# Peptides against a protein of PDB entry 1BH9, part 38

Target 1, 89 residues: chain A of PDB entry 1BH9
Amino acid sequence: FSEEQLNRYEMYRRSAFPKAAIKRLIQSITGTSVSQNVVIAMSGISKVFVGEVVEEALDVCEKWGEMPPLQPKHMREAVRRLKSKGQIP

## One batch from the design tools (peptide; aimed at target 1 A16 F17 F49 V54)

Design b2_p28_4_s3 (made by RFdiffusion4, then SolubleMPNN; from b2_p28_4, 17 letters changed)
Fold by OpenDDE base, seed 5:
Structure b2_p28_4_s3 (fold): chain B 89 residues (1-89), chain A 28 residues (1-28)
Amino acid sequence: as target 1 above (89 residues)
Amino acid sequence: DVKKKIIEALFKLSLEEAGKLAEELAAI
C-alpha cells in the first residue's frame, strides 16, 4: 500500500455501500422485507470484507512478484488465505 | 440454510465491489 492507495482505501471505507443492492439481495433470499438496521449491519460487514480481500490480494500479488492490477487469481488466493486465517467463514 | 445463503451471496457481492476498488487502486 502506498500512502495514496491507503488514503483512497480509507475514502472508500467511509463511502456508502450499495444498500439498495444488499437489501434486494437479502430479500430475494428471505422472501420477506428486511429492516434498515439489518441492511446497515450487512453493509458494514460487506464493506469490511471488501477491504480485507483487497488488502490480502495486494499482499498476494506482491509475494508472487507480480504488479497490479489485481487479477482474479489474486482475489481467489486472498479469499483462501482469509478463510484459512479464520477471518471469513 | 438461509443464513448460509445470505453470507455466500454477500461474499459474492463484496468480491465484485472489491474488484472495482482494486481497479481504482491500480490507477494510483
Scores: peptide ipSAE 0.416, ipTM 0.829, DockQ to the pose 0.661
OpenDDE base, seeds 1, 2, 3, 4: peptide ipSAE 0.411, 0.406, 0.403, 0.410; ipTM 0.829, 0.825, 0.824, 0.829

Design b2_p28_4_s4 (made by RFdiffusion4, then SolubleMPNN; from b2_p28_4, 19 letters changed)
Fold by OpenDDE base, seed 4:
Structure b2_p28_4_s4 (fold): chain B 89 residues (1-89), chain A 28 residues (1-28)
Amino acid sequence: as target 1 above (89 residues)
Amino acid sequence: SVREQIEKALFELSLKEAEELSRKLAEI
């Protein structure tokens, strides 16, 4: 990350994750209500994952000798690499 | 399993959020 990108990323990390969407998603699968604590936990995990994906994608973009903005191919490759590293299932 | 379904769903949601973050970073 550039210093400016890092600042924006940190601001994102401090912002709220779409907890409502996560809650609805889990409830659609379980068919029952889910506690706020569970939603908070899942939100935290997901947010960390988002950061890792973006960080990896930026690394991919740089290693490929390409310039921003990130493209779908960078995101796909990032996910592939993270899976190979065992960081994501 | 329910766990696997949740993991898969959260994964998909997180990817969408990652794309959004990527777009925001591109505004620099």
Scores: peptide ipSAE 0.308, ipTM 0.777, DockQ to the pose 0.694
OpenDDE base, seeds 1, 2, 3, 5: peptide ipSAE 0.046, 0.290, 0.045, 0.106; ipTM 0.514, 0.769, 0.505, 0.586

Design b2_p28_5 (made by RFdiffusion4)
Pose (drawn by RFdiffusion4):
Structure b2_p28_5 (pose): chain A 89 residues (1-89), chain P 28 residues (1-28)
Amino acid sequence: as target 1 above (89 residues)
Amino acid sequence: SATEEEIVEAMTELALEYAEEYAEEFFS
């Protein structure tokens, strides 16, 4: 396999949001503070959401006869399709 | 609830911003 497949996987494996921002974002909405578990769970769920958007946008870029990197028009279009399939909020 | 909906919107907005950065770095 290529250095890229390996490096693409490593990024996938360890990419993660910083806990500090996830927590401040959540607690700045509940007013109350929140737990270590809530932050981690919210990070895991958001990584999946990011995964579905990029995966869907990559499909649009592919079908529009274009090549990566993903452009803004791909993200927004992907969002519209995911909302239609009702798979994202 | 309303608080839960606000959390979902905020998290979605952050996730979309991160998706752009992640995609840029992933396909570089």

Design b2_p28_5_s1 (made by RFdiffusion4, then SolubleMPNN; from b2_p28_5, 13 letters changed)
Fold by OpenDDE base, seed 2:
Formats: sequence, structure tokens, C-alpha cells
Structure b2_p28_5_s1 (fold): chain B 89 residues (1-89), chain A 28 residues (1-28)
Amino acid sequence: as target 1 above (89 residues)
Amino acid sequence: SEVEKKILEALFELSLEEAERFAKEYFS
């Protein structure tokens, strides 16, 4: 990562996340109400996933000799690689 | 557990959508 890229990632990590969507998603699976703290924790995990996928996708893009913006093909390959490494579900 | 696995998988799918939005916003 360049310093600029790192700064953008840090800005993202400190920004708000779609907590409402996360809450609904969890509740649809558990069938019960979910506390704010659980939503916050799950939001944190989601942000980690985002960071890992984007970082891997940027690496894929670079290794393929291409430049940003990231394309769907980079995202798909990133997910494949991360799953292969056991870093994402 | 199976429930935890389902939650993580679902969270990941949601994260993929966010990742695409993030990439578009910060790397376009």
C-alpha cells in the first residue's frame, strides 16, 4: 500500500458501517433480537473482511499488470485466493 | 457452530458489496 492508500483504509475503518443491515441479517439467521454490542462486533468483522478483500484485489490487479479502479474480475479472483488461504469463509 | 458459520458467511457476502462500494469510492 502507498501512504495514500493506507490513509484511505484508515478513514474507512473509522467511518460508519451499515449497522442496520447487519442487525437485520443476524436476526434473520438467529430468529431473535440482537444487542447493539453484537452488531458493533459483527460490524468490526465485516470491516476486516472488506479490508482483506480490497487489499487482495489490489494485489491481483497489480500482479496482472493492471491499474485501478478495481474490476469485478479482480474482486472474484481476490475472493478465490482468500478462500484458498482460509482467510475468509 | 452452524449458526455462527451461517452468520460469518452472510456477513462476508454483505462485506463483498461494501468492498465494491469502497473500492469505487476510494480507488476510482
Scores: peptide ipSAE 0.492, ipTM 0.877, DockQ to the pose 0.610
OpenDDE base, seeds 1, 3, 4, 5: peptide ipSAE 0.467, 0.471, 0.485, 0.478; ipTM 0.865, 0.865, 0.873, 0.869

Design b2_p28_5_s2 (made by RFdiffusion4, then SolubleMPNN; from b2_p28_5, 12 letters changed)
Fold by OpenDDE base, seed 5:
Structure b2_p28_5_s2 (fold): chain B 89 residues (1-89), chain A 28 residues (1-28)
Amino acid sequence: as target 1 above (89 residues)
Amino acid sequence: SETEEKIVKALFELSLKEAEEFAKKLFS
């Protein structure tokens, strides 16, 4: 990573996950309103998933001896590996 | 529960899309 890339990475990690989208998604499944605290909790979990996928994809890219930027094949392999580890559904 | 499973799976799909966007921003 360049310093700029690392900075963007850290800024994203500290930012809030889109709450509106999470709220709509949950309510579409439950059929009822969801509390702010539930949205916050689910947003946090989603943020973790995002980080794990990207970090695993970076690891895949490196292990394949390739250089950034990440490609769809890296993301697909990352998801496969994380599923095999039981870290994501 | 089934509802919880549906939520988790849906959240993951949303998170995957967000991850793709994040990756693009990271190396833009």
Scores: peptide ipSAE 0.454, ipTM 0.850, DockQ to the pose 0.708
OpenDDE base, seeds 1, 2, 3, 4: peptide ipSAE 0.450, 0.448, 0.441, 0.452; ipTM 0.847, 0.846, 0.844, 0.848

Design b2_p28_5_s3 (made by RFdiffusion4, then SolubleMPNN; from b2_p28_5, 13 letters changed)
Fold by OpenDDE base, seed 5:
Structure b2_p28_5_s3 (fold): chain B 89 residues (1-89), chain A 28 residues (1-28)
Amino acid sequence: as target 1 above (89 residues)
Amino acid sequence: SEVEEKIQKALFELSLEEAERFAQELFS
């Protein structure tokens, strides 16, 4: 990461996940409204997943001896590896 | 539980889409 990329990474990681989308998603599954606290908690978990996928993809890119930016193949391989490790569903 | 599993998988799918967008943003 360049300094700029690292800054953007940190800012994104600390930003709020799309709460409206999360709320609608949960409500569609539960069939009823959910509290703000539940949405916040689920948003936090989702943010962790985002970080894990991106970080794994960066590792894949490096291990394959390739240079950024990340490509779809890196993201796909990252997901495959994380699922294999049981780190993501 | 079954409900938790459904929520987790759905949230992951949503997060995966977000990850794709984030990856693009990181190297823009």
Scores: peptide ipSAE 0.464, ipTM 0.853, DockQ to the pose 0.691
OpenDDE base, seeds 1, 2, 3, 4: peptide ipSAE 0.458, 0.462, 0.446, 0.461; ipTM 0.848, 0.849, 0.842, 0.849

Design b2_p28_5_s4 (made by RFdiffusion4, then SolubleMPNN; from b2_p28_5, 15 letters changed)
Fold by OpenDDE base, seed 5:
Structure b2_p28_5_s4 (fold): chain B 89 residues (1-89), chain A 28 residues (1-28)
Amino acid sequence: as target 1 above (89 residues)
Amino acid sequence: SEVDEKITRAMFEMSLEEAGRFAKELFS
């Protein structure tokens, strides 16, 4: 792989939702403060969720006979399919 | 994992600029 590709991989590996944003989101839902560990756990879960959506989107792309990179239509269809499967609310 | 492999592949096949435009369009 090229250096550029490795850099993109590294960015993916290191990517995470901002802790402050996750904390605010959780608190907006629960109405109470949450611990740092809860924020960390939820951040990880969120990343896994995004990963699953991307995986489904790549599958959609392939099944439609198209090639990467992913497009918004693939992501939208991925979400629809995951909802239909009951994998996401 | 399979998810990690697919995401990694997607990252290698998508430029940062394209990813940015894609994200903006998807969530606009």
Scores: peptide ipSAE 0.023, ipTM 0.529, DockQ to the pose 0.051
OpenDDE base, seeds 1, 2, 3, 4: peptide ipSAE 0.023, 0.023, 0.021, 0.021; ipTM 0.505, 0.531, 0.500, 0.520

Design b2_p28_6 (made by RFdiffusion4)
Pose (drawn by RFdiffusion4):
Structure b2_p28_6 (pose): chain A 89 residues (1-89), chain P 28 residues (1-28)
Amino acid sequence: as target 1 above (89 residues)
Amino acid sequence: PLEEALLKLYETILEAMEEGTLDELLEY
């Protein structure tokens, strides 16, 4: 395998949102504070969401005959498709 | 309230993804 496959996997494996921002974002909406578990669970769900968007946008970039890096037009278009498939809120 | 917070989180992520600054929100 390539250094890149390995490095792409490592990033995938350990990429994660900072807990501090997830928490401040959530508690600044409930008013009440929140638990360690809620922050982790929200991070896990958001990582899956990010995953679905990039995975979907990579498909649009592929079908439009283009190459990465993903451009803004790819993200927005992917979002439109995911909403149609009703798979993202 | 938690569902609204999750939707807001998604909106923030989508904005960062469109701007190409998603890595600023992530730790490796």

Design b2_p28_6_s1 (made by RFdiffusion4, then SolubleMPNN; from b2_p28_6, 10 letters changed)
Fold by OpenDDE base, seed 5:
Structure b2_p28_6_s1 (fold): chain B 89 residues (1-89), chain A 28 residues (1-28)
Amino acid sequence: as target 1 above (89 residues)
Amino acid sequence: SLDEALQRLFELILEALEAGTLSELLEV
């Protein structure tokens, strides 16, 4: 894999979603105020989700004999596979 | 519900990944 692709993945893994944005998103859907702990939990699980999808997509790309950067088809296939494995909803 | 919120969040993340714009949503 390219250094660029791996570098982006590492940035995703070391990053976090803005608390304010996550809080607003949750509240827009639930219609109620949410606690800081809920925001932290949702942010954390989202980070894990990103990692799982990206790792699976990289595996798909490699198994298809293709080279990065990842394309939409790799992401879609990754999600399909993860759902089939019961790893994501 | 929180389940709906999480599902929507995952959808948004997937869309950003496909568009190559996830980094714009993240803070290091």
Scores: peptide ipSAE 0.413, ipTM 0.829, DockQ to the pose 0.760
OpenDDE base, seeds 1, 2, 3, 4: peptide ipSAE 0.411, 0.408, 0.375, 0.398; ipTM 0.829, 0.828, 0.813, 0.825

Design b2_p28_6_s2 (made by RFdiffusion4, then SolubleMPNN; from b2_p28_6, 10 letters changed)
Fold by OpenDDE base, seed 5:
Structure b2_p28_6_s2 (fold): chain B 89 residues (1-89), chain A 28 residues (1-28)
Amino acid sequence: as target 1 above (89 residues)
Amino acid sequence: SLEEALKALFDKILEALEAGTLDDLLVY
């Protein structure tokens, strides 16, 4: 894969979701305050989730005989496949 | 529940991935 795609992967790996936003989202749904540890756990799980989708999308891209960078169509197909496999909700 | 919250978060992430706007959600 291209250097650009690897750079994007590293960016995702090193990045994070805004903790405050995640906290607000969780609290809006649960109706209760959540601990920092819960936010951290949710953030970590989310990163793993993104990684799984991206990995599947890269596989889709390759199987379609296309080259990076990943496009929305690869992501959409990846999600469909992962849902079909029961790997994501 | 936390499970519902996680699903909601995943939905937002999926929408961003499918729209090519995940970068807008990330902090570096």
Scores: peptide ipSAE 0.465, ipTM 0.852, DockQ to the pose 0.809
OpenDDE base, seeds 1, 2, 3, 4: peptide ipSAE 0.465, 0.461, 0.441, 0.452; ipTM 0.852, 0.851, 0.843, 0.846

Design b2_p28_6_s3 (made by RFdiffusion4, then SolubleMPNN; from b2_p28_6, 10 letters changed)
Fold by OpenDDE base, seed 1:
Structure b2_p28_6_s3 (fold): chain B 89 residues (1-89), chain A 28 residues (1-28)
Amino acid sequence: as target 1 above (89 residues)
Amino acid sequence: KLDEALEALFEKILEALIEGKLEELLEY
């Protein structure tokens, strides 16, 4: 894979979702205020989730014998595979 | 309800990933 793709993967892996955004999303669904610990937990889970999807998408791209950058079809296939494996809901 | 929130969050993330717009959701 290109340096660009590797760099992007690392960025996804090392980055975090804004706590405020996660908090707002949770609260919009639950209708109640959520603790910082819940937000932190959700943020952590989300980070891992992104990493798994991107990693799987890179694997898909490679297995299909295609070159970077990742395309929507790689992401969609990654999601299907991860769901099939039971790694994501 | 947290389960629903988590699923919603995952769906939002997946949509962003598919559309190539994940960076718009991330803090660096």
Scores: peptide ipSAE 0.472, ipTM 0.852, DockQ to the pose 0.783
OpenDDE base, seeds 2, 3, 4, 5: peptide ipSAE 0.460, 0.445, 0.453, 0.461; ipTM 0.848, 0.842, 0.848, 0.849

Design b2_p28_6_s4 (made by RFdiffusion4, then SolubleMPNN; from b2_p28_6, 11 letters changed)
Fold by OpenDDE base, seed 5:
Structure b2_p28_6_s4 (fold): chain B 89 residues (1-89), chain A 28 residues (1-28)
Amino acid sequence: as target 1 above (89 residues)
Amino acid sequence: SLEEARERLFELILEALEEGRLLDLLEF
């Protein structure tokens, strides 16, 4: 565990998906305006989703006998595993 | 649909995570 990892974690914890960007993305796909509550809900489930991937990546890192920080290879393997489990599309 | 929007958003998130760009997706 490094200070860099801690700092990144704190930033992540305090962060949120940009509402304007999320709103634009949704509207570009649906072709209609979306409510603030829809944007909030979508942002929330997205952050939970990120958490699930990160958690799996940490597990991968540990199982590979490696130490943080997480690397792209851990994320890629995590995604592969989660897809295999049917937990992500 | 909202489902399609969610799926696309998740795909973008996964791409960012796999590239080590998590912080680029977020505002603080």
Scores: peptide ipSAE 0.502, ipTM 0.865, DockQ to the pose 0.822
OpenDDE base, seeds 1, 2, 3, 4: peptide ipSAE 0.486, 0.490, 0.480, 0.493; ipTM 0.856, 0.858, 0.853, 0.859

Design b2_p28_7 (made by RFdiffusion4)
Pose (drawn by RFdiffusion4):
Structure b2_p28_7 (pose): chain A 89 residues (1-89), chain P 28 residues (1-28)
Amino acid sequence: as target 1 above (89 residues)
Amino acid sequence: SSTAEKIVAAMMELALTYAEEYATEYFS
């Protein structure tokens, strides 16, 4: 396999949101503070959401006869499709 | 609930912003 497949996987394996921002964002909405677990769980769910959007946008870029990197028009279009499938909020 | 909807919306916005950065780095 290529250095890229390996490096693409490593990034996938360890990419994660910083807990500090996830927590401040959540607690700045509940007013109350929140737990370590809530932050982790919210990070896990958000990563899956990011995954579905990129995966869906990569499909649009592919079907529009274009090549990566993903452009803004791909992200928004992907969002519209995911909402239609009703798979993302 | 309304608090839950606000949390979901905010998290989606942050996730979409991160998705752009993640996709740039992934396809670089």

Design b2_p28_7_s1 (made by RFdiffusion4, then SolubleMPNN; from b2_p28_7, 15 letters changed)
Fold by OpenDDE base, seed 5:
Formats: C-alpha cells, sequence, structure tokens
Structure b2_p28_7_s1 (fold): chain B 89 residues (1-89), chain A 28 residues (1-28)
C-alpha cells in the first residue's frame, strides 16, 4: 500500500458499516425488529468478511504476479480460496 | 438454524458487494 491507500484502509476499518442497510436486510429475513446491538454485531462480522476478502484478493493478485488494481478475477479467486479454507460461508 | 443461515448468507452477499466497493476505493 501507498501511504494514501493505507490511510484509506485504516479509515475504512475504523468507520461504521452501513448499519441501516444491514438492519433492513436482517429484518427482511426475521420478519421482526432487530436490536441495535444485534445490528452492530452483524455489522462487525460483515466488516471482517470485507477485510478478509480484500486481503485475500490482494494476496491472490501478488501471487499471480500481477499489479493492482484488483480485478474481478482476483475477488472471485479470493472468495473461492476463503470458502475452501472455511474462512467464509 | 435456518434463519441464521439465511442471515449469514445474506450478510455474506452484502459483504461481497462492500468488498468490491472497498477494493475500488483503495486503488482509486
Amino acid sequence: as target 1 above (89 residues)
Amino acid sequence: SEVDEKIEKALFEFSLKEAERFAKELFS
């Protein structure tokens, strides 16, 4: 990462996830109201998934000897690998 | 439970979209 990219990465890590969207998503499945704490917890889990996917994709890109930006093929391979390892559903 | 699995799957799909967005942002 460049300093700018690292800064963006860190800012994203510290920022809030789209909790409103997650709340709606969960409620559409449960059919009932979801507490703020549950939304926060699920938001955190989702954020971890995001980080894992992106980091794995970066690793894929590097291992394939390619340069950024990340391409769809990197993201697809990252997901495949993470699923294979049981890291993501 | 089935509900939990549905939530997990939905959150995963949501996260994938966010990951794409984040990846693009990193290299914008």
Scores: peptide ipSAE 0.525, ipTM 0.869, DockQ to the pose 0.700
OpenDDE base, seeds 1, 2, 3, 4: peptide ipSAE 0.524, 0.517, 0.510, 0.518; ipTM 0.867, 0.865, 0.861, 0.865

Design b2_p28_7_s2 (made by RFdiffusion4, then SolubleMPNN; from b2_p28_7, 16 letters changed)
Fold by OpenDDE base, seed 4:
Structure b2_p28_7_s2 (fold): chain B 89 residues (1-89), chain A 28 residues (1-28)
Amino acid sequence: as target 1 above (89 residues)
Amino acid sequence: SEVEKKIMEALFKMALEEAERLAKELFS
């Protein structure tokens, strides 16, 4: 596996999105109960978001000629870039 | 839809916080 694949796997594995929290969040918006499958799907999407942000931040860090660890400025720039590309809301 | 958009935005906010936490852990 590539380093990127391993990195994504690690991020997905370590990211925490308790189902209860996701469920509450969704229900606070919809005003109705949410199925387990929806919660699972949304949890997955959330994890993808994490990966996208971190990966973009790492790219930012590299493009700026800097070395890890990631700093807040990298995260902020990553979000801006991803939003501009329409990859995140 | 608008509802879906709101959900995605909210989820992203949660994800962003988690991303920041995880980013720190990745280099700890």
Scores: peptide ipSAE 0.460, ipTM 0.850, DockQ to the pose 0.560
OpenDDE base, seeds 1, 2, 3, 5: peptide ipSAE 0.395, 0.422, 0.377, 0.458; ipTM 0.825, 0.832, 0.814, 0.846

Design b2_p28_7_s3 (made by RFdiffusion4, then SolubleMPNN; from b2_p28_7, 15 letters changed)
Fold by OpenDDE base, seed 4:
Structure b2_p28_7_s3 (fold): chain B 89 residues (1-89), chain A 28 residues (1-28)
Amino acid sequence: as target 1 above (89 residues)
Amino acid sequence: SAVEEKIMKALFELSLKEAEKFAKRLFS
């Protein structure tokens, strides 16, 4: 990351999360209402997932000898790797 | 549990979409 990118990354981590979307997602599966705390927790996990994917994608990009920005192929490979490592579902 | 797994997988899918958006933001 450049300094600017790092700043953006950190800013994102501190930014608001799509609470409503996550709530709907969970409720669509559980069929029942979900508490705020659960939504917050899941939102946190979502952010972790985002970070893991992006960071892995950056690693992929680098290992492939390529330069940012990230391309779909990097993201796909990142997901594959993370899944194989059991890092993500 | 099965429900938890479903939630996590769905959550990841959502997160993946967000990741793509974020990646674009990082390099914009």
Scores: peptide ipSAE 0.619, ipTM 0.916, DockQ to the pose 0.660
OpenDDE base, seeds 1, 2, 3, 5: peptide ipSAE 0.605, 0.613, 0.613, 0.613; ipTM 0.911, 0.914, 0.914, 0.914

Design b2_p28_7_s4 (made by RFdiffusion4, then SolubleMPNN; from b2_p28_7, 13 letters changed)
Fold by OpenDDE base, seed 5:
Structure b2_p28_7_s4 (fold): chain B 89 residues (1-89), chain A 28 residues (1-28)
Amino acid sequence: as target 1 above (89 residues)
Amino acid sequence: SSVDEKILKALFELSLEEAERFAKELFS
């Protein structure tokens, strides 16, 4: 990462996640309302997933001897690797 | 539980969409 990219990365990690979407998602599965604390917790997990995928994709890109920006093939391979490691569902 | 697994899977799918958007922003 360049300093600019790292800054953007950190800013994103600290930014608010779309709580409404998370709430709707959970409620669609559970069939009941959920507390704001649960939504916050799930938002945190989502942000972790985002970070893991992007970081793994960067690793894939590097290991393939390619340069950014990330392409769909990097993201797909990242997901496959993370699933094989049991780090993501 | 099965419910927890479903939630995590759905959250991950949502996160993938966000990851793609973020990746574009990161290198813009």
Scores: peptide ipSAE 0.567, ipTM 0.901, DockQ to the pose 0.650
OpenDDE base, seeds 1, 2, 3, 4: peptide ipSAE 0.556, 0.561, 0.554, 0.557; ipTM 0.896, 0.899, 0.897, 0.899

Design b2_p28_8 (made by RFdiffusion4)
Pose (drawn by RFdiffusion4):
Structure b2_p28_8 (pose): chain A 89 residues (1-89), chain P 28 residues (1-28)
Amino acid sequence: as target 1 above (89 residues)
Amino acid sequence: MEEELQREVDMIGELYSLPEEARKLTFD
């Protein structure tokens, strides 16, 4: 395999949101503070969401006869399809 | 590769009007 497949996997494996921002974002909405678990669970769910959007946008870029990197028009279009399939909020 | 992913995450976060600090990734 290529250095890239390996490096693409490592990034996938360890990419994660900083807990500090996830927590401040959530607690700045509940007013109350929140737990370690809530932050981690919210990070896991958000990584899956990011995953679905990029995976879907990559498909649009592919079908529009274009090549990566993903452009803004791909992200927004992907969002519209995901909402139609009703798979993202 | 990590910078490209970060730009993708920024574009997604901007669609949901998320603050910049919530649209960051770490690769530790």

Design b2_p28_8_s1 (made by RFdiffusion4, then SolubleMPNN; from b2_p28_8, 11 letters changed)
Fold by OpenDDE base, seed 4:
Structure b2_p28_8_s1 (fold): chain B 89 residues (1-89), chain A 28 residues (1-28)
Amino acid sequence: as target 1 above (89 residues)
Amino acid sequence: MKEELQEQVRMIGSLLNLPPEASELVFD
């Protein structure tokens, strides 16, 4: 891993989504209450998802010959590519 | 780095049309 990758990992490790907000969001989608474990699991999956998008976006940025910070266009393209690769639905 | 990650999450949240509150990270 590069130093930058390690730094990102550390930030991801130390970060968390608001449980209450995530719970409300899930419940709004499912139409029913969710357990704490589901919230925790979804929070973890969300962090992984963010990491995958950022990683792809950084690749996009580099391939486009551009420099950070990442812009919305990089994120949009990243999501598109990940969908094309079947890495996200 | 925290600010950068937060901004990245907000961008993704916006892209996915998620409520802003769901994109507000808390750091340990």
Scores: peptide ipSAE 0.543, ipTM 0.900, DockQ to the pose 0.778
OpenDDE base, seeds 1, 2, 3, 5: peptide ipSAE 0.056, 0.028, 0.023, 0.022; ipTM 0.549, 0.559, 0.463, 0.508

Design b2_p28_8_s2 (made by RFdiffusion4, then SolubleMPNN; from b2_p28_8, 12 letters changed)
Fold by OpenDDE base, seed 3:
Structure b2_p28_8_s2 (fold): chain B 89 residues (1-89), chain A 28 residues (1-28)
Amino acid sequence: as target 1 above (89 residues)
Amino acid sequence: MKEELLEQVRMIGDLFNLPPEAQELVFD
C-alpha cells in the first residue's frame, strides 16, 4: 500500500453519493418510491463500481505514458477494457 | 430487515457484477 494509494483511498473513502440524489435517480427510473435501505445499498454498490472504473482508468493513463488528472478518454478506455474482461456488463 | 437488505444488496451486486467481498462493504 503505497503513499499514493493511501491518498487515493482516503479521497475515495471520504467521497459519497448524496442520498437524496440517489433516491431521486432510482425513483426516476423505477417510477415508484424506494426504501432507505435500497438507497443505502445502491449508494454503496455504486461507489464500489465507480472505484473500480477509476482504478482501471488510472491504469490506462499510466500505460499510455500520461499523468493524472484523468481525462474522458481514460474513462472511456477503462470501461471498454472492463467490459472485455467481463468485469462489467 | 437485515435479511431483506442482504437480499437487495446481492441482487444489486449481481447487476453490477460485483464479487461477494465487495457486496459486504455495505454492512461496514
Scores: peptide ipSAE 0.029, ipTM 0.537, DockQ to the pose 0.039
OpenDDE base, seeds 1, 2, 4, 5: peptide ipSAE 0.018, 0.017, 0.017, 0.024; ipTM 0.376, 0.401, 0.404, 0.463; seed 1 fails the geometry check

Design b2_p28_8_s3 (made by RFdiffusion4, then SolubleMPNN; from b2_p28_8, 11 letters changed)
Fold by OpenDDE base, seed 1:
Structure b2_p28_8_s3 (fold): chain B 89 residues (1-89), chain A 28 residues (1-28)
Amino acid sequence: as target 1 above (89 residues)
Amino acid sequence: MKEELLEQVRMIGKLLNLPEEAQQLVFD
């Protein structure tokens, strides 16, 4: 990773989904209790996904000559780009 | 290679402050 990438990720690296909330969400969908490892896995996957979207959005922001904080328009464009790359269904 | 992939996952995990358990998912 480049220093620029490190700086971009650092903006959001400490954000996290509440463990209890993730557990409740999963259980609401599955209809049954889930293990701690499932919660950890889902939390991790979700964070990675959000990180990738944010990374793309920050790239968009930079390319448009704008500065943080990210705006909805950056996020929307990021999603469009990731879809075009086949990284998002 | 597995070694390169492992390092990439570790780097991403470090950057995103992922728990080690989440990083290990790639190899389970």
Scores: peptide ipSAE 0.024, ipTM 0.488, DockQ to the pose 0.040
OpenDDE base, seeds 2, 3, 4, 5: peptide ipSAE 0.023, 0.023, 0.019, 0.022; ipTM 0.506, 0.516, 0.425, 0.436

Design b2_p28_8_s4 (made by RFdiffusion4, then SolubleMPNN; from b2_p28_8, 9 letters changed)
Fold by OpenDDE base, seed 3:
Structure b2_p28_8_s4 (fold): chain B 89 residues (1-89), chain A 28 residues (1-28)
Amino acid sequence: as target 1 above (89 residues)
Amino acid sequence: MKEELERQVRMIGELLNLPEDARKLVYD
């Protein structure tokens, strides 16, 4: 991959959702407490999801002949494309 | 219900290979 991709990947790799925040979010949805392992699993799933959307949005931005930073229009189009590809529901 | 939910979430997590998934994201 390119240097730009490498830099993004490193930032992505080092990024993380606060466990406490994820735990609170899950519990607000389920109405019950969740284990630490559930929080870790959901954090990972969420990280992958965000990464996929951002990567697609960057692709959209490039294909539109535009430069970062990403704008809402890129994110919206990214989600649309990922849905059409069946990569997200 | 709580134990079943935890079991399901753990199963989903185990099906994921996060390092591999991250690499695929970069190369896609």
Scores: peptide ipSAE 0.033, ipTM 0.556, DockQ to the pose 0.033
OpenDDE base, seeds 1, 2, 4, 5: peptide ipSAE 0.019, 0.019, 0.029, 0.029; ipTM 0.428, 0.467, 0.507, 0.512; seed 1 fails the geometry check

